Peptides against a protein of PDB entry 7UQJ. Designs and how they scored, part 64

Target 1, 160 residues: chain A of PDB entry 7UQJ
Amino acid sequence: PELYQNFNITPPRGVLFHGPPGTGKTLMARALAASCSSDERKITFFMRKGADILSKWVGEAERQLRLLFEEAKKHQPSIIFFDEIDGLAPVRSSKQEQIHASIVSTLLALMDGMDNRGQVIVIGATNRPDAVDPALRRPGRFDREFYFPLPDVKARFKIL

## One batch from the design tools (peptide; made by RFdiffusion4, then SolubleMPNN)

Design b1_p12_4_s1 (from b1_p12_4, 7 letters changed)
Fold by OpenDDE base, seed 2:
Structure b1_p12_4_s1 (fold): chain B 160 residues (1-160), chain C 160 residues (1-160), chain D 160 residues (1-160), chain A 12 residues (1-12)
Amino acid sequence: as target 1 above (160 residues)
Amino acid sequence: as target 1 above (160 residues)
Amino acid sequence: as target 1 above (160 residues)
Amino acid sequence: SPEYYPPLTLTL
């Protein structure tokens, strides 16, 4: 939020950090949160794991997501970090597909319902960007993607 | 670039990150790139590995370096990160010494040819700063050195 | 220091980074040091490990702490980072309790003796905030605590 | 050698 406010930029609703494990996605999200937090402008960092949203919140996942976004909105500027956001992806069971569809639909609605003037940034981290639901990767959601290469990968990254 | 522009500082042509493995050199370079990138001022981060410049670009390494610097210049502000820049060091074969000398000479020429007003920062990371060619460590090239200690090293760092 | 000076904020005398191992505490302290250092305003980063203060400085630990704080004060703005500050905790031997009490008392006195206008920040990192002496966690010492969750922990952090 | 941390200029 502050990072983007200090630049008069509309904060992206969502940023997807993707790349191999151990590339520092979680660490970068924390570094961003820490860097954007000053004593005057404290960024509230909210962290959730995608697999935990599915496994530990069975039946309450949608409510917990709503509460998370409400709490993030109350504590602006804030960052919501979803680690392993691909862990929201359905395991091949029809019952998990329904649970996934419901959780993803809730997350989509929450991201769409964020006022662009809100100082809430959502960061999703994944090792598998192609396992992230394409609906989450649309404009106004995780519309920015940051690849975290392995140190060994000769990659150009446009840090957008 | 923005970092140095915001301070009215002439950006260093090159910064050498050195220190033991696992000290976060690559992560710091990425964090710098990410942190200096805003929506308005997108830093383009280019990453190359020194060993890969030698091994995977045999016969085209110089051309690939030239293209890298041209592309970095087109995408200002930009960071060129050379991970394992000591991997440009010759293995003890005369043929590799010639290839090294040619690649290093090209890198020197590219760093010298960067206008000080260009928003291109070159970061070299190494575990062995003494294995980096002294010609690369001269003023106007990697003229700033940043040591990354192991957590266990009782070191004073003057972050210059 | 600069981070806090640029915001007209009195720098905290001490910040406790706590959380499970691998959460990036050391890396964040380095990132803070790095981020607060500009070309004009060079932050001097001093790193010490708590276990090393006890084990490698037997009989001189207090003097070494005093010298560290004096050197940090001479090189303002500066950060003193104590990694594994819980490593100052007594091992269950009465002789180590006395050594701990003496080292902790020296650290307390040094933190209390820092003028609030001094550009010296002390960062303590621990995996066990409850193993840190409560006297170190009082106002004017490590009065700010930053939890570094495991990626898996559904934690809200107010990055204060 | 002086151990320097790169200024992680987190452009806030």
Scores: peptide ipSAE 0.000, ipTM 0.206, DockQ to the pose 0.047; fails the geometry check
Fold by OpenDDE base, seed 1:
Structure b1_p12_4_s1 (fold): chain B 160 residues (1-160), chain C 160 residues (1-160), chain D 160 residues (1-160), chain A 12 residues (1-12)
Amino acid sequence: as target 1 above (160 residues)
Amino acid sequence: as target 1 above (160 residues)
Amino acid sequence: as target 1 above (160 residues)
Amino acid sequence: SPEYYPPLTLTL
């Protein structure tokens, strides 16, 4: 909580965790969720993989996204974590990806429709930030981005 | 290598990291690689996703696995990290999954063919250990398993 | 930022990461530092090992701690990460540990002297929380603690 | 010298 109050940083609706595979993006998201839930005030953590939404929810992905955001709103304070969001929201490269374009449009609308008064944070994680639709990276969506570098070898020697 | 040398522990041929998504399996594998690599003795870290081997190497997955193990042997000390190994080595449920059975059989043979004298560690990570072929979990393969629990919620609240 | 504002949580001066070796404490500290620095607003990350302060700064450890906190204040927003803080701040077991008692007293004074208006976070990491002086674990110091559980012991013993 | 770890740019 307090790192951010001290920094006078306007809270982001959406946070993009990006960086090489296995840099701890998902662990950090769980860490943040765990770190914001006291015994008195638990945060509800929702996790989805981008590719799972496309493969498991073929034809209902939009509805499932809406239900996810509704459930997150019902269980606020909550975190929605999209792991591998590049799988859910690929860059709109071809006119033939209508299904992807529709799912992305639904996610955009859901992020835009989050009242800043809602205790719902959306965290997207990707290994390929450039594969995420730029529309998701605009203000009021994933307007904040987290680079998870490879732990520099020199730095890690001092950790262990 | 040195973690194991310092403890007089024979390096396992294979280590299965299992636990809920985002418990830091891949991060730990990278942490171990960086922890065991000094300025004088760097560990080469090879990473593959199980599902990527099936989708990107359709028809050549066996050859690509062989090449990966050969390259890891050339660059020893090395770690081969298979993320989402349940995607590469699903439980043998039907006779129709001949392609999966062949890839699994190749991985089994490659793990069995790793001389314990080689400074090559194989780390598999999965969210579904029960979806991994039991043949991979036998002695001389992924004979060592790591459960990555969900980080206890109580503890993480105090940072944030 | 927003997770914290929405939860009305008052900034910790100090956070204690504790848990068995290799549970990702230092990695989490780096990831948090990373996590709070934008392109516009970079966080300065200071790292020290507790044992290094005692061994490398024999006779000047207090001065070096003061300089570290001054430099962190000059480069705010900043994180001071003390790895292996049990090495710096052992439990006061004997009257003969005057040097340790003095260093601990200096660290206590520095943490108490951090105005809550300063954008400096102190993260201590230890594998032995019970070896950390209880005076450091009081409100206004490391009043927040993070347990990094071992991945279930049965699993970790199989890898190593 | 303070080992400047390049600040990880996390724009939260």
Scores: peptide ipSAE 0.000, ipTM 0.398, DockQ to the pose 0.055; fails the geometry check
Fold by OpenDDE base, seed 3:
Structure b1_p12_4_s1 (fold): chain B 160 residues (1-160), chain C 160 residues (1-160), chain D 160 residues (1-160), chain A 12 residues (1-12)
Amino acid sequence: as target 1 above (160 residues)
Amino acid sequence: as target 1 above (160 residues)
Amino acid sequence: as target 1 above (160 residues)
Amino acid sequence: SPEYYPPLTLTL
């Protein structure tokens, strides 16, 4: 209690890990989950890739998000880690606006529907925080951002 | 406050990160420092390697520990991260018993001397928690342990 | 080849992780090993400290490097992670030039001798990329560099 | 006793 009490840190419902590829975002999320799991209290870690939710579950992405949050709530304390969350919740101005808007709306509703008392932490990881819908970055959602800075300039890993 | 409140977790004065080499202990400590740093509240991160304190400061290790804790208290909120803490505070039964016993005794006294109100967190990282003196693993010291498992169960990392 | 082939990335023979201490270089290497390990395909992770190869294997460092690469090839797909590689392969101008030059020469030959078809990735980690012999940073060796910055610099952690 | 934190059950 007191560490976070003394730091006056309200539990984020959501934490955005942002920074270039290979900066340790996914690893940090796993290590946070490990670091929060005790002998008495196992944290359940749920990992989903944003692109996988969109690509593998065409037309079911909203249902899969609901199921994920329900399962995370059932297995609390839990961490939901969205890797590549910019693939799940792109800025609304992309040509696939309608499908993305519904997924974003569902994710917003799921994050807003998490009780402050729920031991469910959502971690989103992105290489492009500016590609994540600003609505997800508001208070009560991904309201805390952790930049995983690049490493020096040149290594554009174009994963083409 | 509420994240640790909801976890009913009294702030550890000390946290032991243990697990196989390169499971992210050092990164987690830095990311915890970063995650707890706000625009209003910068956490000062002190990093020392246990083996470096023992090897570089032969005969001064106790003084260096005192200075480190004083500096951390001066720059609170702060994290003191001891990487390879088994190199600084080995189990008393090692043949260099006397020098190690004094360093362990000093570290014990420094950890016991931390006010519960002090915004100083001590994180020890080791690959061998059983190689850390059990006196350091008692309540009020490194009383919380976080195992950093090898990512994915089935990957036999034979560190030969 | 196939691991990076599936990412349409020609496998780097070597990747240099560089950046300040505890920026997650070692952790990233392990996370890459874990993320690339499937149920069908376990990646073997070999970790060596550059300073340990030089200090523990005085006169045998070359043989230990050869054995390490042979073992990695035998257990492919594999990752060889050299932590503190600046301790193994310092810039040729350091006072211990002859011993370091032979170790560097052996490491160069081992990296050059890796078939592009070998599922062996070499990751070097250093806090000082400029302290690594430039010959190791050439194409076909550590030809990809990933800095790992301190979390502190640009990251406006708005803990609102 | 120190709380030993078991490895995460990653439910994929």
Scores: peptide ipSAE 0.009, ipTM 0.366, DockQ to the pose 0.081; fails the geometry check

Design b1_p12_4_s1 (from b1_p12_4, 7 letters changed)
Fold by OpenDDE base, seed 4:
Structure b1_p12_4_s1 (fold): chain B 160 residues (1-160), chain C 160 residues (1-160), chain D 160 residues (1-160), chain A 12 residues (1-12)
Amino acid sequence: as target 1 above (160 residues)
Amino acid sequence: as target 1 above (160 residues)
Amino acid sequence: as target 1 above (160 residues)
Amino acid sequence: SPEYYPPLTLTL
């Protein structure tokens, strides 16, 4: 936060963690949430999976997103972490495309509707940043992007 | 732990986290310890600095390493994290080289003496993997290496 | 950024990251550096270790600090990250105490001499905030402090 | 007293 004020940068409402699977995106988000909580100031960490938003919340996903943002605002300072945010993207069915479009439009509206005075940070994690709707990656939304590089192929093969 | 059990991979006795300073090696180790602890299965996390092993434990370092491994075994499942493990490397004095050689030989023996059935994982972190004794990087010791790249200048500039 | 804009807090020239080893101080500083530039606005990130300032720059440390701040100003917006800033503290020799006092006095003067309009942020990281000279922790210097707690079991349970 | 600024919910 201080960093962005000092730089006169409009603080991102959202941060996109992107990179290959197993590069530590989810781990980083959790570790950040951890590091940012003190005994005096507990940050509330909310986690949702993009695939769960589509599959578990069929017909209620928009309402559940609204409730999530309201709850995050109520429990501020807070982090909303969307793991696998590209999982909001449709699987190959036209019916899922419509559902996806509605859910993504709701998320856009929620991110746009966050008063700049809210202590709510949204982190999206994806393995496929190009599968994330470009509208989510615009200024005032997920306008900061973190690339989690593969540990060089040699390092990944030594992890395996 | 779950990772290695799930993958049917013989859990490495040691994992080397290497990469430039502030790439998140220590945070990753802590967050792994965090993520692997459940309510049912708490992982005990031990942390030591390589430089502290040399400087604070002069004349007792070998005994302190033995006690650390015994305590980790007693509190299994456990993670032993050696931060700045390259700090076990001698500073330019022949007397420090002898002390280093003894400490490293003790660490080698402790890692070799870990029964494969032990729920003790050793993580070493270094900014200089080539400054770590090659004997520590052999199979049955730090035989898995994780490179923590700098966010590529492009990724760092896209993060930035 | 939003957090500090929301708080109407005068952006500190300096931020102290403190907490137990491996709580993510250095990673956070890099990730902040990372989050704060954009394709349009690249932040330049400078990193120095406190121990390196004392040991590598013997007799030139004050000049190297001046050059660092000048370079940071030239490449603004910029972050200067001092890792292990408590490593500026003297080792128990009177000669090192004098060198330490001179280096710390130079850092104080450089932090005081930063125009509040400068796009240069200084981040210090330490495991021992009480080992940092109290003069560095005064208003207009490292006047903002971030505690990086151990993920206490309670923080871990709130992150889970 | 240093103003203890709460740990930021860092949007990294």
Scores: peptide ipSAE 0.000, ipTM 0.283, DockQ to the pose 0.174; fails the geometry check

Design b1_p12_4_s2 (from b1_p12_4, 6 letters changed)
Fold by OpenDDE base, seed 2:
Structure b1_p12_4_s2 (fold): chain B 160 residues (1-160), chain C 160 residues (1-160), chain D 160 residues (1-160), chain A 12 residues (1-12)
Amino acid sequence: as target 1 above (160 residues)
Amino acid sequence: as target 1 above (160 residues)
Amino acid sequence: as target 1 above (160 residues)
Amino acid sequence: PIEYYPPLTRTL
């Protein structure tokens, strides 16, 4: 936030954390939420799982996404963290594809509808960046990607 | 992979990551998946939860395991990571014991049926190594165990 | 355990791990479970998610909590880890408030009913310490709080 | 459906 204000840089609306499962994407997204929280500037952290959006919010997923973005906008500065955002990607079953397409379209519209002046950062964590809809990876959405590499070969040699 | 090829060492079919929950077993299994991935040699990472195998795959768990191992074999070199593999252990209810025994038998057969030349590594993560069927811990299966110890006593003294 | 015996200090019945999501609360609670486990003194680790207590244990959550504490007492020394313990906090729907209040009351009674001689440590992990019922944060319950700060600003500047 | 995790592309 502060750096973007000082340099007149439009903060990225979305950051995609990608990398192998449990490379600490969730750990780091969560680690951003409170490194950005000082005692003077509490950042509100909203976490949702992509799979939970599909499974728990059947018929209301779009409304729950809208409410989430509204709450995030009320509690600025805020971070919305989507864990397993690749869980919003269409699974190869036709009836789920339409539901997923609608939810993804809603997420796209919500990310586009964020005023550039909003202190709402959206972090998506995925293990499958290629399964994330390319429309989400466009400028003004998840336009920054952070690859979570793995701890060094030295740990590999001790285990394998 | 490369090291095992160079030294003519048969790669272990299975590695058991055991240790207290979230000692970074998932983090490290996932950390192996992409430390083994170079730009030249992408490793495909398959993750499943033991509890999800039981709860989501009721009546198809065996088929889903077979399909998982087939996909892992197609996408060699690959890692299959079973998070919470102790979740495949029989829970003390009789009807679940038969289902769990069948799933464990299928997993055993799939691990045994992997040609030693297959670049498929199976990583099981458990918090309860003693709850993992001893048959899974035999040579040619999860024959290597890695204990995830904890951050030092110093962290303990700061918290407790 | 050993330190508390040597200093005649009553071990805290509960430790609240709070901090932004995935600061390693789960990692560290899990990291206490096996630093406290020596080869000579295995600590039994019980993990439950607050949201799973509400969603999977509909109508039996209280009984499952009682059984959990009984099992923890049988397997002393033991750690009960509640991940997402803020998931036991009332969600803003009136019917869920009564159910959550009953479950929280049961957890309070179970924590109070632990004999001070019991080698059962309860660790609650939350992202929202303010959403944890103040009654849980009283002496003899979650009376020790550990804030999980984030990895340094340097990681923030590389991602944001 | 098998949750296929495609091989990690190093997109830096």
Scores: peptide ipSAE 0.000, ipTM 0.181, DockQ to the pose 0.066
Fold by OpenDDE base, seed 1:
Structure b1_p12_4_s2 (fold): chain B 160 residues (1-160), chain C 160 residues (1-160), chain D 160 residues (1-160), chain A 12 residues (1-12)
Amino acid sequence: as target 1 above (160 residues)
Amino acid sequence: as target 1 above (160 residues)
Amino acid sequence: as target 1 above (160 residues)
Amino acid sequence: PIEYYPPLTRTL
């Protein structure tokens, strides 16, 4: 939260947390939510798993995404956290998954439709950033990407 | 591993990390592996997702589990981390899942077959501890359970 | 980074991560650093252990702290992470630790001397927040504190 | 150093 203010960076609509499994992506999203909320200012934290939206909401996944974004907007300031977002928004190259293409299209439209003045941040987490549709990684969507390296001190220092 | 040696505690065969998604279970397992490894004493960390073993190793899941435990034993001191272990070892009540019952039986046998003197720790992580087969939660298996609460949003909120 | 801008929150100079050992404080600090750097904007992350500054830099610890803050200012946007900050900044009540009192005084002066417009964030991590000098926990220093709870001690203690 | 053994994801 704080670094972007101090740094005069326009906060992105979407933040992609990527890196090897168990690097703390989901924990970071929760910690950011907690670290942005005071007794005076509560942040509402919405969490969904990408694969759960596809498996539990077959045929309603688009409607559930729309409802999620409307609810997040209603309860702003809010964070929408998509864990395993590669399960929700796989790369479009699979000719056979019209349902995935439609859900990706809906998520793109919802992220594009976020008013920049809205206090809604979207955090996606993935272990496979290359499996996320490149359309989601464009400006105004997940235009900021955060690599969560393995705890190897040397590999972490190379990110500096 | 080192915590148990330093404290003269017999290391459990298995530790179940349970709690809501994104409470840092996987992260804690990695951090424990890191904190138990010194320059003098490296710990080998094996990670598997429960659902990946079922989906990627259809018909060989049992063999892959056996190989994983043999490799962990060969590279001791080691940690085997099963993320989403409820996907590997669902509750036996579903009559339809003979394949799951066989994989659970193999995992039970592998955990029972771990020599208590071996420097192999098994960590299971789940968001649904009630969905894990109760047989895995018995003494000599995942006989230790760590609840990972949600970061108390209120306690973190008091900090902003 | 971003949440504070969107939420009109003044970023603190210092953030104290506190909580039991292995709650992911150090990992969170690193992930925040990673989570604030993009391809367009790299954040420099400085890490020091409190006890290492005292033990490795006997008689020069104050100079090393000054150099660290100058280097962080030179490489802004930057994060200074003090792991085990209770080792650096013990409670002043111990009459015998003039050296600790001097180092604490230097750290206080360095944090007070940070221009609020400087793109330097200080993160302290401790397992013993009560062992940290209360002077560091005042406004303009570590004026935000993040509790990293144990995964419920009761569930963990049933494992002992 | 933690020796991270990558998952034996042989890309079949």
Scores: peptide ipSAE 0.000, ipTM 0.356, DockQ to the pose 0.092
Fold by OpenDDE base, seed 3:
Structure b1_p12_4_s2 (fold): chain B 160 residues (1-160), chain C 160 residues (1-160), chain D 160 residues (1-160), chain A 12 residues (1-12)
Amino acid sequence: as target 1 above (160 residues)
Amino acid sequence: as target 1 above (160 residues)
Amino acid sequence: as target 1 above (160 residues)
Amino acid sequence: PIEYYPPLTRTL
């Protein structure tokens, strides 16, 4: 409840942060996690890189996703942040289809299996929303999208 | 043309961003990409980590580099950003020489093969310019270097 | 000497930066490196991710740590920054204990083997100080801890 | 391993 109110969103199962790389998507996901955390209500933040789930956990990626969602459910209220989610769930390209399709199918099932009453938010960050499987962008999954514009030139020189 | 003018540079084939890590090299590369992007002329930004090309694409690194440059050429105007390029092209050290030398040789050939009329900029980011193969720092490759100083203590406390 | 004075610390062998992810731990470690670097005294900065040492260097992680500390000692004054150090030295969990215990034991030995007269600072960044092996948090290792609070909402919107 | 990020405790 409060978690989703603090996101200024009706309870999405997932939020897609998209925009140019290094626009602070990861920083915002983390900043949201802590702005929603109080002394009374600590939010557990889980981070995974999409490319790391594919490359580091070859053959166990599905199991690692299931364990991640179970652990997030156990530690509610929680945020699962997928950085570089286009690396986990690329748009189905012919030559790698079987392994990628299985991982994406598992992620879809896990997002679909989240109780709307749960205090688990999933945030996916991508530089390329069009490179994310459209099945993940459907209602009840990553059904809200936030564009991260590049900071203005004047803002950039204040961050550098 | 405009892309290179917006970089305040005569068209280099490559720019080396060097300086302490987290000085905003990646943020600047990305900020440059967007400051050069208009509604009429969107710049495509490709990002790779040097260490990821070596470790994730063992045996295919050369092919992945070729595909990256072809895709960047297809999506002109474009920026190829190599984060941690010292991980891709370390100074030739004796025991790993053959695989690293082949990948570096492929990157050299790809940078040498870029048409000066192309709208592809290559940005390499490193924390250690001295750890980058000197062959990459020659004219017609990463022939411009930008040092990223740390923001002053006062600026750092505004970013933190 | 000056390096440690610029950190406002009596010469620790290591400093633990902890706090919410994306609070600028990496940025600060890097900002400290260059604030301590002058034209006369350049500081060499080494960065490793804890999870990458475990996953990318399976079976060579201990050797890579030794080489990292030797290279840092050779390039004094230097900073070794371990990002996500909880990925390298997780609190001993039953099923992965042997490989993790060996890597942690090697890191402990390397930190214990640092001459107090050396100009090598080790910075570990974690989102989870409690997930770092307590043996690393003992005096003569990561014996100073810096908490990175989240920037205020107003500060976050200036960085984004 | 599951990277267990502890609750973002604001130490006041």
Scores: peptide ipSAE 0.005, ipTM 0.248, DockQ to the pose 0.057; fails the geometry check

Design b1_p12_4_s2 (from b1_p12_4, 6 letters changed)
Fold by OpenDDE base, seed 4:
Structure b1_p12_4_s2 (fold): chain B 160 residues (1-160), chain C 160 residues (1-160), chain D 160 residues (1-160), chain A 12 residues (1-12)
Amino acid sequence: as target 1 above (160 residues)
Amino acid sequence: as target 1 above (160 residues)
Amino acid sequence: as target 1 above (160 residues)
Amino acid sequence: PIEYYPPLTRTL
């Protein structure tokens, strides 16, 4: 929120953190949530793991997403962090597509339903950006992508 | 390695990084691997996710652990990072115990079989230290534990 | 550099990491440098400790800072990390002020002399942001500040 | 005590 306000930039509704496992995506999202909040301005950080929303909430995943966005909206300014978002919104490729399709559709609608003035930032983290439904990677959703490279072993060497 | 040599401290064979999800355990392990590698002294960083070892290597997880430790020993100095080690070595609590018990037993044996002079450091990361088999948390294994707290929301606040 | 170019955002010249000792500022800077380097795009990471610049380079600290920035400019894209920057650029409080004042003045001039298109990022880390010369904390210098909270003191103590 | 804060990919 403030970071974008200070730059007179419309905060993206969604930011996709992508890159190999353990490149710090989840930690980054926490540090951003961490960073964005002040004693005067508490950012509420909501974290969900994509696979947990599917596995724990089979048949209620859409409702849990709605509740999450409502709760985030209630506790503005807020960050919703989806860890492993490819687990929540995988590319439609097989007959299990309908459940994933409804969840993706719900997430799309929730992201589209966020007012541009909303103090809710959505951060998705994935190890496989190409495994995320392309509809989520469009403008007004996860329209900003941050690649978290593997620290190049050679780059590691130049760090010492 | 060098950090402990400089302090005349026997390097821990295993370090448990524990704390809430996205507290930076995985990134910490990567940055330790990065920070301990110089142009002269390449630390080989091996990363495995606990759940992936179970899911991808059903019936071969023990062999894959052995191969991982052999490869780490071959490429000394090395760091083996187990992300979500509670997924590999959960507390024995249900009839699926035997598969997990064999994997845990193999990991215990591999950690016990590391000579004190070995330049192999094992880092386990978990969100639930109490969900990790206590046998792994004993001296000579993961005998050092690092709690990664949630950055206190207030302390988060000065990071913007 | 690229991340800011992709977003049409002017990269900050300087980022101040602040927070209690051992809060991972140095590790963060290393991981940033590590994470931003790829096989295709080597970020050169320059690390200096503020106290070392003063103690090792008495009478040459200004020259060493100039050389550091020149080298960073030559090896773009690059990160200059000043660990314990309060040791380099303390608040002016005593008659030893003149040496520190010259070093601070040199650092200010070097940060001001970076073109907005320069692919050099300066990261300062301090345990005492209020001990850093306020002139460094102005727009166009360390204009972004990141507070690194103490993890729970007990968690910190298990790390040593 | 090596604490780890994530890379602000937005600062790079």
Scores: peptide ipSAE 0.000, ipTM 0.287, DockQ to the pose 0.052; fails the geometry check

